# Peptides against a protein of PDB entry 4Z5W, part 44

Target 1, 305 residues: chain A of PDB entry 4Z5W
Amino acid sequence: IPDVFLELNKLWYFSAQSNLFNGEMPRSLSNSRSISLLSLRNNTLSGQIYLNCSAMTNLTSLDLASNSFSGSIPSNLPNCLRLKTINFAKIKFIAQIPESFKNFQSLTSLSFSNSSIQNISSALEILQHCQNLKTLVLTLNFQKEELPSVPSLQFKNLKVLIIASCQLRGTVPQWLSNSPSLQLLDLSWNQLSGTIPPWLGSLNSLFYLDLSNNTFIGEIPHSLTSLQSLVSKENAVEEPSPDFPFFKKKNTNAGGLQYNQPSSFPPMIDLSYNSLNGSIWPEFGDLRQLHVLNLKNNNLSGNIP

## One batch from the design tools (peptide; aimed at target 1 Y208 F244 P245)

Design b2_p20_1 (made by RFdiffusion4)
Pose (drawn by RFdiffusion4):
Structure b2_p20_1 (pose): chain A 291 residues (1-233, 242-249, 256-305), chain P 20 residues (1-20)
Amino acid sequence: IPDVFLELNKLWYFSAQSNLFNGEMPRSLSNSRSISLLSLRNNTLSGQIYLNCSAMTNLTSLDLASNSFSGSIPSNLPNCLRLKTINFAKIKFIAQIPESFKNFQSLTSLSFSNSSIQNISSALEILQHCQNLKTLVLTLNFQKEELPSVPSLQFKNLKVLIIASCQLRGTVPQWLSNSPSLQLLDLSWNQLSGTIPPWLGSLNSLFYLDLSNNTFIGEIPHSLTSLQSLVSKPDFPFFKKGLQYNQPSSFPPMIDLSYNSLNGSIWPEFGDLRQLHVLNLKNNNLSGNIP
Amino acid sequence: SPTKSGGYITTTDPNPTKSP
């Protein structure tokens, strides 16, 4: 990509995604005062990611995903004070999230999916301090690590939480109850154990719950039949493993408890869930009748 | 044991189409 961005001082939107571009991002792009939306995803771009946050005061959305970049996660990113969305998926950082991210108050959406992020314990202790974070994708990282149960963790405004295919040990942590506005929860494809917490049924905005492919035991909590959003009625897309979904509401309401060790019966009170589109209880130890 | 399946959410297309 040419280094001409000093000359293009009115450029607020630049999208070069899904091309064959390689090399580093030109420094002038890293200094662009006017750039607001930048999407370079799905190229062969490489090198240490550098962004001058004193210079890029209009930067609101950054998508460098699925590229050949290496090095660390830039620690100066919280200083890009208008940056609201970062898609850093499929960049092999082989690194931890910098502590400075606790100060990233403009951040509302973050994806490190399949990015070789280590230490979920430190990553979550940091990111809980980003007060405006509404969506977090940590899928395909933290391999075989433990999902922290530390009760001090609070993600208050969190709407979407996705940490799948990390083979995470531990249980569904209770601190997740500190995210009362949670819409979409995906903990699938992990090594999670214990029972399914009844407090999940207390989440009034939750419409999509994927607990599939874990080691969960015990009963289906009765509270799931009283889930409010299942009983009664911005750009950074998601893929399901790939089928594209543009926003969290693009996912039909679902309960997927499949591929676990769950026991007991199916509650008749599930009939109360009139807004439920998908119920997947396959590959469990469930017994009794079908209500 | 059965072969596991079911979807999980990510933010990248496994096989994106690229232009020259």

Design b2_p20_1_s1 (made by RFdiffusion4, then SolubleMPNN; from b2_p20_1, 12 letters changed)
Fold by OpenDDE base, seed 1:
Structure b2_p20_1_s1 (fold): chain B 305 residues (1-305), chain A 20 residues (1-20)
Amino acid sequence: as target 1 above (305 residues)
Amino acid sequence: APVLTGSFLTTFDENPVLTP
């Protein structure tokens, strides 16, 4: 990418995603006063990520996903006072989330999906201080760690939580009950155990629940048949989507289905590939907004309602 | 091993398929 962004003093949006750009990010781009949205996703950019937050006063969105960047996670990003959305997916950091992210009050959407992030306990302890955090994607990190169940963890404004394919141990964490605005939860492809907690059915905005491919036991909580978002349409709060798309993937290498907004996901309960027992509740028929109910590969018995 | 026909959500894909 040429170092010409100093001359582009009115450039508000720069998208160069899905190209063949290599080398380092140009210094003039890292110092741009005008840029609000920066997307360089799906390139071969290398070197250390550096942004001059004192210069980049208009930066609101940053997508650097699927690049060959190396080094540390930029600890100065909280100094970008307008920065709301960050996608650092598939950047191999091999790091913990910086402690400075406790001060990241502008942050609304964060993805480190498949970024070799370590220490989920530290990550969640840090990120709970981000009071405006609505979307958190941590898929394909924290391999074989334990999902912390510390009741003091609090994500009050969390709408989207995705921590899939981490081989995480533990149970569905009680601290998620402190996120009453949660709309989407994906904890699929872990080693989570115990029972599915009844308080999940109290998350009145929860329209997408994926707990598939875990080791859950016991009955399906009857409270899931009373999820208000799946009973009626009236509670569909249109919230500002993250500036990065989501992908529903079968594996890391296959092409995924692209979803531009969380609201574009079909309303779903996926509890497949667990060790759940008991009956399918007839009251699942009350979930008139539910598009996908996946209960396959469990130990369920009785009649299909 | 049974090919677990599961899916998960992420924010990267080099060759995405657009949802219809």
Scores: peptide ipSAE 0.483, ipTM 0.835, DockQ to the pose 0.433
OpenDDE base, seeds 2, 3, 4, 5: peptide ipSAE 0.483, 0.442, 0.465, 0.472; ipTM 0.835, 0.764, 0.803, 0.817; seed 3 fails the geometry check

Design b2_p20_1_s2 (made by RFdiffusion4, then SolubleMPNN; from b2_p20_1, 12 letters changed)
Fold by OpenDDE base, seed 2:
Structure b2_p20_1_s2 (fold): chain B 305 residues (1-305), chain A 20 residues (1-20)
Amino acid sequence: as target 1 above (305 residues)
Amino acid sequence: APVLTGSFVTTFDDNPVRTP
């Protein structure tokens, strides 16, 4: 990418995604006062990620996903006072979340999906201080770590939590009960154990639940048949979605389905590939908004209602 | 062992950009 962004003093949106750009991010781009949305996703850009937050006063969205960037996570990003959305998916950092992210009050959406992030306990302890954090994607990190269940963890405004394919141990964390606005939960492809907690059915906005491919035991909580978002069409206020798309990736195929916003996901309960027992509750029939109920590969018995 | 067929959510696409 040429170092010409100093001349582009009116450039508000720069999208150069899905090209063949290589080399480092231009210094003039890292100092742009005009850019609000920056997407360089799916290129071959390299070097250290550096942004001059004192210059980049209009930066609201940053998508650098699927590049060959290296080094540390930029600890100065909280100084980008308008920065709301960050997609750093598929950047191999081999790092912990910076302590400075405790001060990241502008942050609304963060993805580190497949970014070699380490120490989930520290990551969640830091990120709970982000009062505006609504979307958190940590898929394909923290390999074989324990998902912390510390009740003091609090994500009050969290709407989307995705921590899939981490081989995480532990149980469904009780601190998620402190996230009453949770709409989408994906904890699939882990080694989570214990029972599915009944308090999940109290998350009235939860329309997408993926607990598939874990080691859950016991019965399906009857409270899941009373998920309000699946019983009735909530006039969910269309809140601003993250500026980055989601992908539902199949483990067997490289191709994922693209979803531009969380609301584009089909209403779903996926409990497949566990060790759940007991019956299927007839009251799943009350979930009139449910599009997908996946209970395959469990130890369920009795009649199908 | 049954082939685990499932999906999980990410924010990256592994589809190679089909170079036209």
Scores: peptide ipSAE 0.468, ipTM 0.810, DockQ to the pose 0.714
OpenDDE base, seeds 1, 3, 4, 5: peptide ipSAE 0.464, 0.454, 0.412, 0.411; ipTM 0.809, 0.816, 0.773, 0.780

Design b2_p20_1_s3 (made by RFdiffusion4, then SolubleMPNN; from b2_p20_1, 10 letters changed)
Fold by OpenDDE base, seed 2:
Structure b2_p20_1_s3 (fold): chain B 305 residues (1-305), chain A 20 residues (1-20)
Amino acid sequence: as target 1 above (305 residues)
Amino acid sequence: SPVLSGSFLTTYDDNPIRTP
């Protein structure tokens, strides 16, 4: 990418995603005062990520996903006072979340999916201080770590939590009950154990639940048949979505399905590939908004209602 | 080992399929 952005003093949106750009990010771009949305996703950019936050006063969205950047996670990003959305998916950092992210009050949406992030306990301890954080994606990190269950963890404004395919151990953490606005939860493809907690059914905005491919035991909580968002349409909170898309990937080399916003996901309960027992509750029929109920590959018995 | 079928969510894809 040419180093010409100093002359582009009116540039508000720069999207150069899905090209063949290589080399380092231009210094003039890292110092742009005008740019609000920057997307360089799916290129071959390299070097260390550096942004001059004192200059980039209009930066609101940053998508650098699927690039060959190296080095540390930029600890100065919280100084970008308007920066709301960050997608650093598929950047191999091999790092922990910087302690400075405790001060990242502008942050609303963060993805480190498949970014070799380590220490989930530290990551969640830090990120809980981001009071405006609504979307958190940590898929394909923290390999074989334990999902912390510390009750003091609080993500009060969290709408979307995705921590899939981490081989995480532990149980569904009680601290998630402190996120009453949660709409989407994906904890699939882990090694989570214990029972599915009944308090999940109290999350009145939860319309997408994926707990598939874990080691959950016991009965399906009857409270899941009373998820208010799946009973009635009245609570569809139209909230601003992240500036980055989501992808529903199969555990295959096949391309994932692209979803531009969380609200585009079909309402779903996926509890497949666990060790759940007992009956399928007939009251699942009350979930009139539910599109997908996946209970396959469990130890369920009795009649199909 | 049985081929575990299933899906998970992420924010990258090298060859995404556009949902209609």
Scores: peptide ipSAE 0.519, ipTM 0.855, DockQ to the pose 0.441
OpenDDE base, seeds 1, 3, 4, 5: peptide ipSAE 0.505, 0.495, 0.481, 0.498; ipTM 0.842, 0.836, 0.824, 0.846

Design b2_p20_1_s4 (made by RFdiffusion4, then SolubleMPNN; from b2_p20_1, 12 letters changed)
Fold by OpenDDE base, seed 2:
Structure b2_p20_1_s4 (fold): chain B 305 residues (1-305), chain A 20 residues (1-20)
Amino acid sequence: as target 1 above (305 residues)
Amino acid sequence: APVLTGSFLTTFDDNPILTP
């Protein structure tokens, strides 16, 4: 990418995604005062990520996903006072989340999916201080770590939590009950155990629940038949979605389904590939908004209602 | 072992399929 961004003093949006750009990010781009949205995802960019946050006063969105960047996670990103959305998916950091992210009050959406992030306990302890954090994606990190269940963890404004395919141990963490605005939860493809907690049914905005491919036991909580978002059409205030898409990826090398907004996901309960027992509750028939109920490959018995 | 079929959510894909 040419180092010409100093001359582009009115450039508000720069998207060069899905090209063949290589080398380092231009220094003039890292110092741009005008840029609000920067997307360079799916290129071959390299070097260390550096942003001059004192210069980049208009930066609101940063998508650098699927690049060959190296080095540390930029600890100065919290100094980018308008930076809301960060997609660092598929950047191999081999790092912990910086302690400076405790001060990241502008942050609304963060993805480190498949970024070799380590220490989930530290990550969650840090990120709970981000008061505006609504979307958190940590898929394909923290391999074989334990998902912390510390009740003091609080994500009050969390709408989307995705921590899939980490081989995480532990249980469904009770601290999620402190996230009453949660709309989407994906904890699939882990080694989570215990029972599915009844308090999940109290998350009235939860329309997408994926607990598939774990080691859950016991009965399906009857409270899941009372998920308000699945009983009635909530007049959900369209909250601004993150500026990066989501992908529903199969456990294959096949391309994932692209969803530009969390609201575009079909309402779903997926509890497949567990060790759940007992009956299918007939009251699942009350979930008029539910599109997908997946209970396959469990130890369920009785009649199908 | 049964072939585990399923999906998970992420924010990257090299060859995405647009949802209709």
Scores: peptide ipSAE 0.514, ipTM 0.862, DockQ to the pose 0.442
OpenDDE base, seeds 1, 3, 4, 5: peptide ipSAE 0.486, 0.509, 0.481, 0.474; ipTM 0.836, 0.855, 0.823, 0.811

Design b2_p20_2 (made by RFdiffusion4)
Pose (drawn by RFdiffusion4):
Structure b2_p20_2 (pose): chain A 291 residues (1-233, 242-249, 256-305), chain P 20 residues (1-20)
Amino acid sequence: IPDVFLELNKLWYFSAQSNLFNGEMPRSLSNSRSISLLSLRNNTLSGQIYLNCSAMTNLTSLDLASNSFSGSIPSNLPNCLRLKTINFAKIKFIAQIPESFKNFQSLTSLSFSNSSIQNISSALEILQHCQNLKTLVLTLNFQKEELPSVPSLQFKNLKVLIIASCQLRGTVPQWLSNSPSLQLLDLSWNQLSGTIPPWLGSLNSLFYLDLSNNTFIGEIPHSLTSLQSLVSKPDFPFFKKGLQYNQPSSFPPMIDLSYNSLNGSIWPEFGDLRQLHVLNLKNNNLSGNIP
Amino acid sequence: SPSSNLPNTSPFSQPTNVLY
């Protein structure tokens, strides 16, 4: 990509995604005062990601995903004070999230999916301090690590939480109850154990719950039949393993408990869930009748 | 307003932000 961005001082939107571009991002792009939306995803771009945050005061959305970049996660990123959305997926950082990210207060959406992020314990202790974070994708990282049960963790305004296919040990942590506005929860494809916590049924905005492909045991909590959003009625898309979904509400309401060791019966009170589109209880130890 | 990200129709497009 040419280094001509000092000359293009009115450019607020640049999208070069899904091309064959290689090499580093030109330094002038890293210094662009006018750039707001930048999408370079799905190229062969490489090198240490450098962004001058004192210079890029209009940067609001950054998508460098699926590229050949290496090095660390830039620690100066919280200083890009208008930056609201970062899609860093499929960049092989082989690194931890910098501590400075606890100061990233403009951040509302973040994806490190399949990016070789280590130490979920430190990563979550840091990101809980980003007060406006509404969506977090940590899928395909933290391989075989333990999902921290430390009760001090609070993600207050969190709407979307996705940490799948990480083979995570541990249980569904109770600190998730500190995310009362949670809409979409995906903990699927992990090694999670224990029972399914009844407090999940207390999440009034939750419409999508994917606990599939874990080692969960015990009963289906009765509170799931009283889930409010299941009983009664921005750009950074998601892919389901790939089918594209543009926003969290693009996912039809779902309960997927499949591929666990769950026992007991199916509660008749599930009939109360009139807004439920998908119920997947396959590959469990469930017994009794079908209500 | 323009879309910051485009549909997955390009021969070079790759999924990001993956769910299972």

Design b2_p20_2_s1 (made by RFdiffusion4, then SolubleMPNN; from b2_p20_2, 12 letters changed)
Fold by OpenDDE base, seed 1:
Structure b2_p20_2_s1 (fold): chain B 305 residues (1-305), chain A 20 residues (1-20)
Amino acid sequence: as target 1 above (305 residues)
Amino acid sequence: SLPVTQPLTSPNAKPTNLIF
């Protein structure tokens, strides 16, 4: 990418995603006063990520995902006082979340999906201080770590939490009960154990639940049949979606389905590939907004309602 | 009988933020 952005003093949107750009990010781009939205996703850009937050006073959205960037996570990003959305998916950092992110009050949406992030306990302890954080994607990190169940962890405004495919140990953490606005939870493809907690059915905005491919035991909590967002349409709060897309893999070899908004996900309960027992509750019939109920590959018995 | 609706497929996007 040429180093010409100093002259582009009116440029508020720059999207050069899905090209063949290589080399480092231009210094003039890292110092742009005018840019609000920067997307360089799916290129071959390399080097250290550096943004001059003192210059980039209009930066609201940053998508650098699927590049060959290396080195540390930029610890100065909290100084970008208008920065709301960060997509750092598929950047191999091999790092922990910077302690400076405790001060990241502008942050609303963060993805580190498949970014070689380490220490989930530190990451969650830091990110709980981001009071405006609504979307958190941490998929394909923290390999074989334990999902912390510290009751003091609080994500009060969290709407979307995705921590899939980490091989995480532990149980469904009690601190998630402190997130009453949660709409989407994906903890699939881990090594989570214990029972599915009944308090999940108290999350009145939860329309998408994926706990598939874990080691959960016991009965399906009856409280899941009373999930208010799946009973009635009235509670679908349209919140501003993150400026980055989500991708659901249908099959291991298929391209992921792109979803531009969390609300574009079909209402779903996936508890498949566990060790759940007992009956399927007939009251799942009351979930009139539910599109997908997946209970396959469990130890369930009795009648199908 | 619960309605099983299949999720729609768009083919060409490299997945970044994976939901499994």
Scores: peptide ipSAE 0.250, ipTM 0.687, DockQ to the pose 0.236
OpenDDE base, seeds 2, 3, 4, 5: peptide ipSAE 0.019, 0.093, 0.024, 0.019; ipTM 0.574, 0.695, 0.662, 0.615

Design b2_p20_2_s2 (made by RFdiffusion4, then SolubleMPNN; from b2_p20_2, 11 letters changed)
Fold by OpenDDE base, seed 1:
Structure b2_p20_2_s2 (fold): chain B 305 residues (1-305), chain A 20 residues (1-20)
Amino acid sequence: as target 1 above (305 residues)
Amino acid sequence: SPPVTKPLTSPNAKPTNLIT
């Protein structure tokens, strides 16, 4: 990418995603006062990520995902006082979340999906201080770590939490009950154990639940049949609109389905590939908004309602 | 093999670099 962004003093959006750009980010770009949205996703950019937050006073969205960047996560990003959305998916940092992110009050949406992030306990302890954080994607990190269950963890404004494919140990953490605005929870493809907690059915905004491919035991909580968002349409909760899409793969060989908004997901309960027992509750019939109920590959018995 | 529902991910690069 040429170092010409000093001349582009009115440039508000720069989108150069899905090209063949290589080398480092231009210094003029890292110092741009005009840029609000920066997307360089899906290139071959390399080096250390550096942004001059004192210069980049208009930066609101940063998408650097799927590049060859290396080194540490930029600890100065909280100084970008308008920065709301960060997509660092598929950047191999091999790092922990910077302690400075405790001060990241502008942050609303964060993705580190498949970014070799380490220490989930520290990451959650830091990110809970981001009071405006609505979307958190941590998929394919923290390999074989333990999901912290510390009840003091608080994500009060969290709407989307995705921590899938981490091989995480532990149980469904009680601190998630402190997130009453949660709309989407994906904890799939972990090694989570214990029972599915009944308090999940109290999350009145929860329309998408994926707990599939874990080691959960016991019965399906009857409280899941009373998930208010799946009973009634009337709770049109404000949709989290992160500036980055989501992907769901149905098959290993199929292209991932791209979803630009979390609301584009079909309302779903996926509890498949666990060790759940007992019956399928007939009251799942009350979930009139539910599009997908996946209970396959469990130890369920009795009648199919 | 049953369709393995892959977890939600933020943007993958082009669907070609699906190294799982």
Scores: peptide ipSAE 0.143, ipTM 0.739, DockQ to the pose 0.069
OpenDDE base, seeds 2, 3, 4, 5: peptide ipSAE 0.037, 0.027, 0.027, 0.043; ipTM 0.701, 0.682, 0.691, 0.646; seed 5 fails the geometry check

Design b2_p20_2_s3 (made by RFdiffusion4, then SolubleMPNN; from b2_p20_2, 12 letters changed)
Fold by OpenDDE base, seed 1:
Structure b2_p20_2_s3 (fold): chain B 305 residues (1-305), chain A 20 residues (1-20)
Amino acid sequence: as target 1 above (305 residues)
Amino acid sequence: PPAVTQPLTSPNAKPTNLVF
């Protein structure tokens, strides 16, 4: 990418996604006062990520995902006082979340999906201080760590939490009950154990639950038949989506389906590939908004309602 | 083949390179 962004003093949107750009990010771009939306996703950009947050006073969205950037996560990003959305998916940092992110009050949406992030305990302890954080994607990190269950963790405004495919140990953490606006929870493809907690059914906005491919035991909580967002249409809070899409693969060989908004996901309960026992509750028939109920590969018995 | 439920992921490069 040429170093000409000093001349582009009115440029508020720059998208150069899905090209063959290589080398470092231009120094004039990292100092741009005009840019609000920056997307360089799916290139071969390299080097250390550096942004001059004192210069980049209009930066609201940053998408650097799927590049060859290396080194540490930029600790100065919280100084970008308008920065709301960060997509750092598929950047191999091999790092912890910076302590400076405790001060990241502008942050609303963060993805580190498949970014070699380490220390989930520190990451959650830091990110709980982000009072405006609504979307958090941490898929394919923290390999074989323990998911912290510390009840003091608070994500009050969290709507989308995805911590899938981390081989995480532990249980469904009680601190998630402090997130009453949670709409989408994916903890799939971990080594989570214990029972599915009944308080999950009290999350009145939860329309998408994926606990598949874990080691959960016991019965399906009857409270899941009372998920208010799946009973009635009225609670579908239309909220501003993050400035990055989500992808769900249907099968190993298919391209991932792109979802531009969390609300575009089909309403789903997936508890498949666990060790759950007992019956399927007939009251799952009350979930009139439910599109997908996946209970396969468990130890369930009795009648199918 | 059992449709293996794949985890939600933030935007990867072109969905062609999603090797889990």
Scores: peptide ipSAE 0.220, ipTM 0.719, DockQ to the pose 0.081
OpenDDE base, seeds 2, 3, 4, 5: peptide ipSAE 0.098, 0.066, 0.024, 0.051; ipTM 0.689, 0.604, 0.667, 0.646; seed 3 fails the geometry check

Design b2_p20_2_s4 (made by RFdiffusion4, then SolubleMPNN; from b2_p20_2, 11 letters changed)
Fold by OpenDDE base, seed 5:
Structure b2_p20_2_s4 (fold): chain B 305 residues (1-305), chain A 20 residues (1-20)
Amino acid sequence: as target 1 above (305 residues)
Amino acid sequence: SPAVTKPLTSPNAKPTNLIT
């Protein structure tokens, strides 16, 4: 990428995603006063990620995902006072979340999906201080770690939590009950155990639940038949979605389905591939907004309602 | 074959090689 961004003093949006750009980010780009949205996703960019936050005063969205960047996660990003959205998916950091992210008050959406992030306990302890954090994607990290169930963890404004395919041990964490605005939860493809907690049905905004491919036991909580977002069409407040898409792969040979907004997901309960027992509650018929109920590959018995 | 629903990921430029 040429070092000409000083001359481009009116450049507000720069998207160069899905090209063949290599080398480092040009210094003039890292010092741009005009850029608000920067996307360099899906290139072969290398070196360390450095942004001069004192210069980049308009930066609101940063997408550097799927590049060959190396080194540490930039600890100075909290100094980018308008930076809301960060996509660092598929950057192989082999690192922990920086302690400086405790001060990241502008942060609303963060993805480290498949970024070789380590220490989930430290990551969640740091990120709980991000009071405006609404979307958190940590899929394909923390391999074989334990999902912390520390009741003091608080994500008050969290709407989307995705921590899938981490081989995480533990239970559904009690601290999620402190997230009353949660709309989407994906903890699928872990080694989570115990029972599905009844308080999960008290999350009135929860329209998408994926607990599939775990080791959950016991009955399906009857409280899941009372999920208010699935009973009635509440006026989903059109909140600004993260500036990065989500992907769901249904088949090994198919391209992943892209979802540009959390609201584009079908209302779903997926409890498949567990060790759940008991009956299917007939009150699942009250979930008039539910598009997908997946209970396959469990130990369920009785009649289908 | 029953489609194995794979987990949500943020933009994987290449489709998630979600290893089954």
Scores: peptide ipSAE 0.029, ipTM 0.694, DockQ to the pose 0.094
OpenDDE base, seeds 1, 2, 3, 4: peptide ipSAE 0.021, 0.024, 0.027, 0.028; ipTM 0.649, 0.667, 0.680, 0.670; seed 1 fails the geometry check

